# Peptides against a protein of PDB entry 3OAK: the designs that were tried, part 95

Target 1, 145 residues: chain A of PDB entry 3OAK
Amino acid sequence: DDLEQYLDEKILRLKDEMNIAAQLDIDTLNKRIETGDTSLIAMQKVKLLPKVVSVLSKANLADTILDNNLLQSVRIWLEPLPDGSLPSFEIQKSLFAALNDLPVKTEHLKESGLGRVVIFYTKSKRVEAQLARLAEKLIAEWTRP

## One batch from the design tools (peptide; made by RFdiffusion4, then SolubleMPNN)

Design b1_p24_2_s1
Fold by OpenDDE base, seed 4:
Structure b1_p24_2_s1 (fold): chain B 145 residues (1-145), chain A 24 residues (1-24)
Amino acid sequence: as target 1 above (145 residues)
Amino acid sequence: SEMEKKEKELKEELKKFLADPDFD
């Protein structure tokens, strides 16, 4: 199916872009730590966020998103940064919101590691209360009878 | 139905996983 192939390629490209953005931000923050240059700001994920949200919000891409394990890249974006900080409030909020509309199954949580990370957000005192509640909502939905 | 049973099983598996993230 040509359409399915096109969609797969689209998602895989985004997945790659997300991974690159994450790594670039990590590199920036590592350099910031090493040099003490506070002018170094990690912005790659934030710049790419609108595209990520746009893709995650499209119902017709849900199967493609899940089948290609895009959630692995979502997980990566949610992980703590080298300086111990969390991704920006906007990244967290946007991703949690987008995840609410995806038919995420156990297999997707396992293969992506997303479940573990979202649990982290429900427990960490470093997480804003508002975002912790969003994480809790996801857990509740995924475990809903 | 068989589908409902499978869904239930998957949800139970997820609950176990989420209760202990080291569960596999």
Scores: peptide ipSAE 0.105, ipTM 0.667, DockQ to the pose 0.017
Fold by OpenDDE base, seed 5:
Structure b1_p24_2_s1 (fold): chain B 145 residues (1-145), chain A 24 residues (1-24)
Amino acid sequence: as target 1 above (145 residues)
Amino acid sequence: SEMEKKEKELKEELKKFLADPDFD
C-alpha cells in the first residue's frame, strides 16, 4: 500500500528528527557543564515541538505512530537531562496532552519504555503538581479494565 | 476473543510493573 508506506516514512523521519534534537540538546548541556559557558542553551527540542504536537494530534496517523514506535522518541524527550533538570514545562504539558488522545496499548508501552517514565512523573518531587496529575490520568487510562 | 484475552493479560502485567518498577 503506497499510502501506508508514505505515512510510515513520514513518521520514521520525524522519529529520527526527534532523536537528533534530543541528542543535540544533551550535547549542548554536557558542554555547558564541562566548560561553564552559560551562553550554551539547549533549544532543539523546543524548536521541533510544534511539529511533534501537530503529528501526534492527527487521528489518521495514530496507527502509524504506534506501529512505528514513535512513543520511544516521546519517552526520550521526557527523560531527565544531564544537569538533572527535566524538559521544559511546555514540552511536558504538550506531550502529556497529546498522549491522552492516542489509543495507547500495553504493547506500545513495553516497546517504548514510556510507562516507566510516566510513572516517574507521578512520583518525582521535581515535577510540577499540574503535570503530575496529567501523568496520573495517563496511567489510570492505560491500566483501565 | 483471543485478542481480548491477551490484552487483559498484558494489562495485568502492566499493573504489576507499575506497582513495582523492578518487575521483570
Scores: peptide ipSAE 0.096, ipTM 0.672, DockQ to the pose 0.017
Fold by OpenDDE base, seed 1:
Structure b1_p24_2_s1 (fold): chain B 145 residues (1-145), chain A 24 residues (1-24)
Amino acid sequence: as target 1 above (145 residues)
Amino acid sequence: SEMEKKEKELKEELKKFLADPDFD
């Protein structure tokens, strides 16, 4: 119906925006590494984060989010950056919080690759303890019978 | 604890499951 189509389009647009933001940040950091210009700051994901959080937090969008594999873009946002660093603390915290409220199923984890990334956060020494605990909570929830 | 062991086992199962090449 019209509403479903509207919501699909909304999510797909956000998915594209997220993917673009991630790539732009990667490009920025690659250039930073190549040039040594420390003034180059990757800010595209951070700028888009409020919109992402807003969407992920809407209960009426849950099915649309999952059906359109927005979690793939969430996974991309959580992956390590070219310099080996992780996305900002706020990005990690916000995304983990949002994921906690979504009815994520095994099929969504498979098609998005999100499960692998969250597992990474449970064991990486680079992850803050607070965020590692959030990742562990997600894994526990997703592996529950 | 038993809960910790269970959680670890479940995580390992998830890892194995997600590592299945058929997922790709």
Scores: peptide ipSAE 0.075, ipTM 0.637, DockQ to the pose 0.020
Fold by OpenDDE base, seed 2:
Structure b1_p24_2_s1 (fold): chain B 145 residues (1-145), chain A 24 residues (1-24)
Amino acid sequence: as target 1 above (145 residues)
Amino acid sequence: SEMEKKEKELKEELKKFLADPDFD
């Protein structure tokens, strides 16, 4: 119906925005590495984060989020950056919190690749202990009988 | 149900990833 179409378009637009933000941050960091210009700071994801969290937290958008594989863009945001660093603590924490409230099924984890990325956060030595525990909580919820 | 079986299989697959010591 009209509402469903509207919501689909909204989520698809957000996916595009998220993907662009991620790529711009990658480009910024690649340029920083190449030029040595330390004034180059990757901030696009951080700027968009409030909007992402707002959307992910809306119960009425859950089906649309999952059906349109927005979790793929969430996965992209969680991936390590070119310099080997991880997304900011705030991005990790906010996304893990938001994911905890979504009715994520294993099929969504598979099609988005998010499952593997979250597992990475449970095992990586580069991840803060607090965030590793949040990742572990997600995995436990997703794998429970 | 078939749907439940599929979900269970996918969960088991995910558990295998967790058990993989080389996964990272």
Scores: peptide ipSAE 0.096, ipTM 0.672, DockQ to the pose 0.019

Design b1_p24_2_s2
Fold by OpenDDE base, seed 4:
Structure b1_p24_2_s2 (fold): chain B 145 residues (1-145), chain A 24 residues (1-24)
Amino acid sequence: as target 1 above (145 residues)
Amino acid sequence: SEMEEKEKKLKEELKKFLADPNFD
């Protein structure tokens, strides 16, 4: 199926872009720590976020998103940064919102590791209460019998 | 099925993490 192939390639490209953005931000923050240059700002994920949200919000891409384990890249974006900080509030909020609309199954949580990370957000005192509640909602849905 | 059992196992694992007050 040509359409399916096209969609797979689209998602895989985004997945790669997300991973690159995450790594670039990590590199930036590591350099910031090493040099003390506070002018170094990690912006790659934030810049790519609108595209990520756009893709995650498309119902016709849900199967492709899940089948290609894009949630692994979502998980990566949610992980704590080298300086111990969390990704931006906007990234967290946008991703949690997008995840609510995806038919995520336990198999997807397993292969992506997203489940553990979202649980972290429900427990961490570093997480804003508003976002912790969103994470809790996701966990409740994913653990529903 | 095998898949259903794995799903149940994962759900139970997640619930255990949620129940751990020391998890952070």
Scores: peptide ipSAE 0.114, ipTM 0.686, DockQ to the pose 0.020
Fold by OpenDDE base, seed 1:
Structure b1_p24_2_s2 (fold): chain B 145 residues (1-145), chain A 24 residues (1-24)
Amino acid sequence: as target 1 above (145 residues)
Amino acid sequence: SEMEEKEKKLKEELKKFLADPNFD
């Protein structure tokens, strides 16, 4: 119906925006590494984060989010950056919080690759303890019988 | 069912990875 189509389009647009933001940040950091110009700051994901959080927090969008594999873009945002660093603390915290409220199923984890990335956050020594615990909570929930 | 089996398989895989201290 019209509403479903509207919601699909909304999510798909956000998915594209998220993917673009991630790539732009990667490009920025690659250039930073190449040139040594420390004034180059990757800010595209951070700028888009409020919109992402807003969408992920809407109960009426949950099915649309999952059906359109927005979690793939969430996974992309959580991937390590070219300089080996992780996305900002706020990005990690916000995304983990949002994921906790979504009815994520096994099939969504498989098609998005999110499961393996979150496992990374439970194991990586580069992750803050607070965020590692959030990741562990997600894994525990997703692996429940 | 096939779907149930797939879910079970993935959950077991995730558990295995989580239990592996060398994963990362």
Scores: peptide ipSAE 0.115, ipTM 0.688, DockQ to the pose 0.020
Fold by OpenDDE base, seed 2:
Structure b1_p24_2_s2 (fold): chain B 145 residues (1-145), chain A 24 residues (1-24)
Amino acid sequence: as target 1 above (145 residues)
Amino acid sequence: SEMEEKEKKLKEELKKFLADPNFD
């Protein structure tokens, strides 16, 4: 119906925005590495984060989020950056919190690749202990009988 | 149901993946 179409378009637009933000941050950091210009700071994801969290937190958008594989863009945001660094603490924390409230199924984890990335956060020595625990909580919820 | 069995299978696959010591 009209509402469903509107919501689909909204989520698809956000996916595009998220993917662009991620790529711009990658480009910024690649340029920083190439040029040595330390004034180059990757901030596109951080700037968009409030909007992402707002959308992910809306219960009425859950089905649309999952059906349109927005979790793929969430996965992209959680991936390590070219310099080997992880997304900011705030991005990790906010996304893990938002994911905890979504009715994520195993098929969504598979099609988005999010399951594999979250597992990474449970095992990586580069991840803050607090965030590793949040990742572990997600994995536990997704794998419980 | 078929859907439930599929979900169960996927969860088991994910558990096996998590148990892989070479992951990461």
Scores: peptide ipSAE 0.117, ipTM 0.689, DockQ to the pose 0.019
Fold by OpenDDE base, seed 5:
Structure b1_p24_2_s2 (fold): chain B 145 residues (1-145), chain A 24 residues (1-24)
Amino acid sequence: as target 1 above (145 residues)
Amino acid sequence: SEMEEKEKKLKEELKKFLADPNFD
């Protein structure tokens, strides 16, 4: 199916872009720590966020998103940064909102590792209360009978 | 169905994991 292949390639390209953005931000922050150069700012994920949200919000892409394990890249974006900080408030909020609309199943949580990270957000004292509640809502939905 | 049974089993596994992060 040509359309299916096209959509698969689109999602796989986005995965690569997300992973690259995450790594570039990590590299920037590591260099900031090593050199003390406070002018180094990690901005790659923030720049790509609108595209990520746009893709995640499209109902017709849900199966393609889940089948190609895009949630692994979402998990990567939610992980703590080298300086111990969390991704920006906007990244957290946008991703939690997008995840709420996806038909995520247990198998997707396992193959992506997303479940573990979202649980972290429900327990961490570094997470804003508003975002912790969003994480809790996701966990409740994913464990729903 | 087989699919429903598998999903049920996986959800139960996830619940156990959430209760104990050291669950393997």
Scores: peptide ipSAE 0.131, ipTM 0.695, DockQ to the pose 0.017

Design b1_p24_2_s3
Fold by OpenDDE base, seed 1:
Structure b1_p24_2_s3 (fold): chain B 145 residues (1-145), chain A 24 residues (1-24)
Amino acid sequence: as target 1 above (145 residues)
Amino acid sequence: SEMEKKEKELKERLEEFLKDPNFD
């Protein structure tokens, strides 16, 4: 119906915005490496984060989020940056918190690649301990019999 | 689409990263 179509379009637009933000940050950091200009700072994901968290936290959008594979964009936001660093602490914390409230199923993890990325966060020495614990909690919930 | 292509490229980069023998 009209509402479902509206919600689909909203989520798909956000998905595109998230993907663009991630790529722009990658481009910024690549340019920083190439030019040595340390004034270049990747800020696109951080700027969009409040909107992402707002959408992910809405119970009425859960089905639309999962059906349109928005978790693929969440996965992209969690990927390592060109300099080998991870996304900001705030991004990690906010996304892990939001994911905890979504009814994520195995099929969503597979189609988004999110499962493997979150596992990475449970193992990486570069991840803050508290965030590693949050990642572990998610894995435990998603892999329970 | 162009966006899907970029997503694929990002995924490939991540997969390569995770295959690094020095993964911590």
Scores: peptide ipSAE 0.024, ipTM 0.533, DockQ to the pose 0.059; fails the geometry check
Fold by OpenDDE base, seed 2:
Structure b1_p24_2_s3 (fold): chain B 145 residues (1-145), chain A 24 residues (1-24)
Amino acid sequence: as target 1 above (145 residues)
Amino acid sequence: SEMEKKEKELKERLEEFLKDPNFD
């Protein structure tokens, strides 16, 4: 199916872009720590966020998103940064909102590692209460019989 | 509340499941 192939390629490209953005931000923060240059700001994920949210919100892409393990890149974006900080409030909020509308199954949680990361957000004292509640809501949905 | 209790139970259940070293 030509359409299916096209959508797969689209999602795989985004997955790659997300991974690159995450790595660039990590590199920036590592350099900031090493050099003390406070002018170094990690902004690559934030710049790409609108595109990520747009894709995650499209119902017609849900199967393609899940089948290509885009959730692994979502997990990567949610992981703590080298300086111990968490991704921006907006990244967290946007991703949790998008995840809430996806038909995520156990197999997707397994292959992406997303479940463990979201559990982290329910427990961490560094997470804003509002976002912790969103994480809890996701866990409740994913453990629903 | 009852809702909070249920949420806690579900979270704990998932945590136990995710502890499986073969999960991912």
Scores: peptide ipSAE 0.022, ipTM 0.552, DockQ to the pose 0.021
Fold by OpenDDE base, seed 5:
Structure b1_p24_2_s3 (fold): chain B 145 residues (1-145), chain A 24 residues (1-24)
Amino acid sequence: as target 1 above (145 residues)
Amino acid sequence: SEMEKKEKELKERLEEFLKDPNFD
């Protein structure tokens, strides 16, 4: 189906863009550590975040998002950075909110590794209390009997 | 609390379900 193919390509392009953004930010932070140049700021994920949130919020894309394992890129965006810091508060909050509206199943969590990362956010002392609660809410929804 | 107990149980269940290696 032409529509299905179009939607797949759209999501796969976004997935690629997300992965590139994450890598560029990692590279920036690594260079900052190596050179001591504090003017180097990782901003690629933040710049792309509105587009990511927009796509994740579209109900008609839910199946395509899940089938193409876009959640793997979401997981990557949530992982700790080279300097040990976490992604920005806004990235965490936006992604957790978006995830709450997706019909995520156990298989998607396994394919993406997202489940383990979200559990981390429920336990980490570095995570803001508000975001830890959002992570806990996701865990509750994903493990609902 | 009861809420904390429930959350702990849910986390443990998820960890059990996700113990298998992730797929690429």
Scores: peptide ipSAE 0.022, ipTM 0.572, DockQ to the pose 0.021
Fold by OpenDDE base, seed 4:
Structure b1_p24_2_s3 (fold): chain B 145 residues (1-145), chain A 24 residues (1-24)
Amino acid sequence: as target 1 above (145 residues)
Amino acid sequence: SEMEKKEKELKERLEEFLKDPNFD
């Protein structure tokens, strides 16, 4: 219906925005590496984060979020950056928290690749302990019998 | 890289979970 279509479009728009933000940050960091200009800071994801969290937190959007594979963009945001670093602490924390409230199923993990990334966060020594625990919580929830 | 190795390992592990017909 009209509402469903509206919600789909909303989520798909956000998905696109997230992907663009991620790419812009990647471009920034690549340029930083190439030029050595340490004043270049990747900020696009951080700027968009409040909107992402707001959307992910809305229960009425859960089905739309999952059906449109917004989690793929979440996965992209969680992936390592060109300089080998991980996304900011705030991005990790906010996304893990938001993911905890979504009824994520196996199919969503497969189509998004999110499961693999989150598992990485449980094992990586580069991840802060607090965030590793959040990742572990997600994995536990997703792998429960 | 070390990170790539870890990702491969964890990918494989997750795939095993996802293959389980009882995986919820």
Scores: peptide ipSAE 0.023, ipTM 0.554, DockQ to the pose 0.022

Design b1_p24_3_s1 (from b1_p24_3, 11 letters changed)
Fold by OpenDDE base, seed 2:
Structure b1_p24_3_s1 (fold): chain B 145 residues (1-145), chain A 24 residues (1-24)
Amino acid sequence: as target 1 above (145 residues)
Amino acid sequence: SPEEEAEEYEKKYEEFEKRLKELE
């Protein structure tokens, strides 16, 4: 199926881009810590966020997204940064919103590690209350019969 | 405290994992 292959390639490319963006931000922040250069700003994820949100919101891509473990990259984007901070509020909000509309199954949670990270957001005092509630909602939905 | 938060997280995670297994 040519369409299936096309969609797989599209998602895999995005997955790669997301992983690269995350690593570049990590590198930037590590260098910031190392050098003390406060002009170094991690913004690669933020720059890519609109594209990520656009893809995650497309119903016709849901199966492709889940089958190719794009949620692993989503998990990576949600993880704490080297300086101990969390990703931007906008990233958190956008990703949680997108996750709410995806038909995530237990197998996807396991292969991506997303469940663990979302649980973190339900407990962390560094997370805005609004987003903690969204995280709680996701956990509840993923654990319902 | 961070330690308390970690402990609570681990407990919740264990419960979550248990539930996930039940849904499989």
Scores: peptide ipSAE 0.060, ipTM 0.639, DockQ to the pose 0.027; fails the geometry check
Fold by OpenDDE base, seed 4:
Structure b1_p24_3_s1 (fold): chain B 145 residues (1-145), chain A 24 residues (1-24)
Amino acid sequence: as target 1 above (145 residues)
Amino acid sequence: SPEEEAEEYEKKYEEFEKRLKELE
């Protein structure tokens, strides 16, 4: 119906925006590495984060989020950056909090690649303990029979 | 080291994938 189409388009637009933001930040950091210009700061994801959190937190959008594989973009945002660093703590915290409230199924983990990235966060020594614990909680929930 | 961390990650990921297959 019209509402379903509207919601699909909304989520797909956000997905595209997230992917673009991620790529722009990657480009910025790559240029920073290449030029040594420390004034180059990757801010696109941070700027878009409030919108992402707003969408992910809405229960009525859960099905649309999962059906359109928005979690793939969430995964992309959680991946290490070109310089090996992780996304900002705020991005990590916000996304993991949002993931905790989504009815994620194994099929969504597979199609998004999110499972692998979350496993990384359970083991990485660069991840804050609180987020590592949350990542572990998610993995435990997602792997329940 | 990053290499050691990656190795530990891969082991756990393998276990995770195994578990996911069991849920299929």
Scores: peptide ipSAE 0.143, ipTM 0.741, DockQ to the pose 0.028; fails the geometry check
Fold by OpenDDE base, seed 1:
Structure b1_p24_3_s1 (fold): chain B 145 residues (1-145), chain A 24 residues (1-24)
Amino acid sequence: as target 1 above (145 residues)
Amino acid sequence: SPEEEAEEYEKKYEEFEKRLKELE
């Protein structure tokens, strides 16, 4: 199916873009730490976020998203940064909201590592209370018998 | 209570981690 192939390619390209954005931000922050240059700002994920949210919000892409393990890139975006900080509040909020609408199964959590990261957000004192609650909600839903 | 809720979630987390480990 031409459409299915197109959608697969689209998601895989986005996955690559997300991974690159994350790495570029990591590189920027590492350089900031090493050089002390406070003018270095990591903004690649923030710049790409609207596109990510747009894709994750489309119901017709859910299967393609899950089948191609895009959640691995979502996990990467949620991981702590080199300076110990978390991704921006907007990134956290947007991704958790998107995850809430996806039919995520245990197999997807395993292959992406997303489950462990979301659990982290339920326990971290660095996370805003509202996002911690949302993370807890997700965990509760994913652990249903 | 908040403590009871915390214990409930802790149990869920443990079950979740066990399930993930078993599937790995």
Scores: peptide ipSAE 0.027, ipTM 0.542, DockQ to the pose 0.026
Fold by OpenDDE base, seed 3:
Structure b1_p24_3_s1 (fold): chain B 145 residues (1-145), chain A 24 residues (1-24)
Amino acid sequence: as target 1 above (145 residues)
Amino acid sequence: SPEEEAEEYEKKYEEFEKRLKELE
């Protein structure tokens, strides 16, 4: 129906915005590495984060989020950056919190690649303990019989 | 024990990773 189409388009637009933000940050950090210009700061994901959190927290958007594979963009945002660092603590915390409230199924993990990345967070020594525990909680829930 | 729990988690993660590799 019209509402479903509207919501699909809304989520797809956000997905594009997230992907663009991630790529711009990657480009910024790559340029930083290449030039040594420490004034280059990756800020696009941080700037968009409030909007992402707002959308992910809306229960009425859960189906639309999952059906349009927005979790792929969430996965992209969680991946290590070109300089080897992880996304900001706030990005990690916000996304893991939001994931706890989504009815994520195996098919969504498959098509997004999110499961593999979250497992990474359970193993990485660079992740804050509290976030590692959140990642472990998610994996436990997703692998429940 | 903590060791048993660690082993359980490790096995779970390994199985999950294998499954994901097969599906991706």
Scores: peptide ipSAE 0.030, ipTM 0.553, DockQ to the pose 0.028

Design b1_p24_3_s2 (from b1_p24_3, 11 letters changed)
Fold by OpenDDE base, seed 3:
Structure b1_p24_3_s2 (fold): chain B 145 residues (1-145), chain A 24 residues (1-24)
Amino acid sequence: as target 1 above (145 residues)
Amino acid sequence: SVEEEAEKYEKLYEEFLKRLKELE
C-alpha cells in the first residue's frame, strides 16, 4: 500500500545516508593518515546518529527496517575504521541498544553480516567492557531457541 | 576489516553460525 511504499522509501533513503556518512568518515580518516593532518575528524556518523536511533526505535518501522536490510548499514557503522579504531562509544552503545529491541532473525543476520560484527565486539580487547556485555546479550538472544 | 579481525575468533564465530543454523 501507499504507506508501505512510503516507509520503504524512507528507510532506503536513510540506508543511503548512513552508507554515505560511513564512507565520508572513512575518507576523512584515510586522508588524516595520509597527510598527518590531525584536525581532520570523522563526524558524519555522529551527526546522523540521532536520526538513525530515532528510526530504529520505532516499532512501526521494524518490518521495513528488516525487509530493506538496514542492518547492513548498521553493520557498516560498527566496523573498525581505517586507523584501527572503533566507532565512537556513543555509536556503539546506541546501536546495540536499538538492536536489542528489534526482532532480528537469522536471515537478517546473514544478509547484513551483522552477526560477524557483533561477535567481534564480544571478544575484541578494544571494546569497552560495558559494550562487550551488550554484544554478548545480543548474541545470546539471537541464538536462543 | 571485521572479516580480517574475525579470523582471530574463527572458532567462536563457527560456533555462532552452528547455533544459528540449528535455529533455522
Scores: peptide ipSAE 0.301, ipTM 0.806, DockQ to the pose 0.046
Fold by OpenDDE base, seed 1:
Structure b1_p24_3_s2 (fold): chain B 145 residues (1-145), chain A 24 residues (1-24)
Amino acid sequence: as target 1 above (145 residues)
Amino acid sequence: SVEEEAEKYEKLYEEFLKRLKELE
């Protein structure tokens, strides 16, 4: 119906925005490495984060989020950056919190690649202990009989 | 880089995948 179509379009637009933000940040950091210009700071994901969190937190959007593979964009946002660093603490914390409230199933994990990335966060020495525990909680919930 | 990082924890990831498969 009209509402369903509207919601699909909304999620797909956000998905595009997230992917663009991630690529722009990658481009910025690559340029920083290549030129040595320390004034270049990747800010696109951080700027878009409030909108992402707002959408992910709405229960009425859960099916639309999962059906349109928005989790692929979430996975992209969680990936390490060109300089080897991780996305900001706030991005990690907010996304893990949002994921905890979504009815994520095996098919969503496979089609998005999110499972592999979250496993990384459970053991990486670059991850804060608090966030590693959140990642572990997600893994436990997704593998719950 | 994500692929390389995942390889460091391949055993853990494989166990995770096995558990997921068992739930299917």
Scores: peptide ipSAE 0.308, ipTM 0.806, DockQ to the pose 0.046
Fold by OpenDDE base, seed 5:
Structure b1_p24_3_s2 (fold): chain B 145 residues (1-145), chain A 24 residues (1-24)
Amino acid sequence: as target 1 above (145 residues)
Amino acid sequence: SVEEEAEKYEKLYEEFLKRLKELE
């Protein structure tokens, strides 16, 4: 119906914005590495984060979020950057918190690749202990009978 | 990449996938 179509388009637009933000940050950091210009700072994801969190927190959007594989873009945002660093503490914390409230199923984990990334966060030495615990909580929730 | 680093934790990931399969 009209509402479903509207919501689908809204989520797909956000998905596109997230992907663009991720790529722009990657481009910035690659250029930083190439040129040595330390003034280049990747900020696109951080700027968009409040909008992402706002959408992920809305219960009435859960089905639309999951059906349109927005979790793939969430996975992309959690991946390591070209300089080997991880996304900011705030991005990690906010996304893990938002994921905890979504009714994520096995099919969503497979089509997004999110499960593999979160497993990485449970064991990576580059991850803060607090965030590793949040990742562990998600894994436990997704695998509970 | 995450994919490359995840290879170090392959056993853990395989166990996770096994648990997911059991839920299907």
Scores: peptide ipSAE 0.302, ipTM 0.807, DockQ to the pose 0.065; fails the geometry check
Fold by OpenDDE base, seed 4:
Structure b1_p24_3_s2 (fold): chain B 145 residues (1-145), chain A 24 residues (1-24)
Amino acid sequence: as target 1 above (145 residues)
Amino acid sequence: SVEEEAEKYEKLYEEFLKRLKELE
């Protein structure tokens, strides 16, 4: 129906925005590495984060989020950056928190690749312990009988 | 990359997938 279509379009637009933000940040950091210009700061994801969190927190959008594989974009945002660093603490924390409230199923984990990334966060030494625990919590929930 | 880092934990991931499969 009209509402469903509207919601789908909303989520798909956000998905696109997230992907663009991620790529722009990657481009920025690649240029930073290439040029040594430390004034180049990747800020696109951070700028978009409030909107992402807002959308992910809406219970009425859960099905639309999952059906449109927005989690793929979430996964992309969680991936290591070109310099090997991880996304900001705030991004990690916010996304893990938001993910905790979504009824994520196995199919969503597979189609998004999110499961693999979150597993990484549970064990990577580059991840803050607090965030590793959040990742572990997600894994526990997703593997709960 | 995520892929490279994930390879370090492939065994763990496989176990994770196994658990997920068991829930299906």
Scores: peptide ipSAE 0.301, ipTM 0.809, DockQ to the pose 0.065

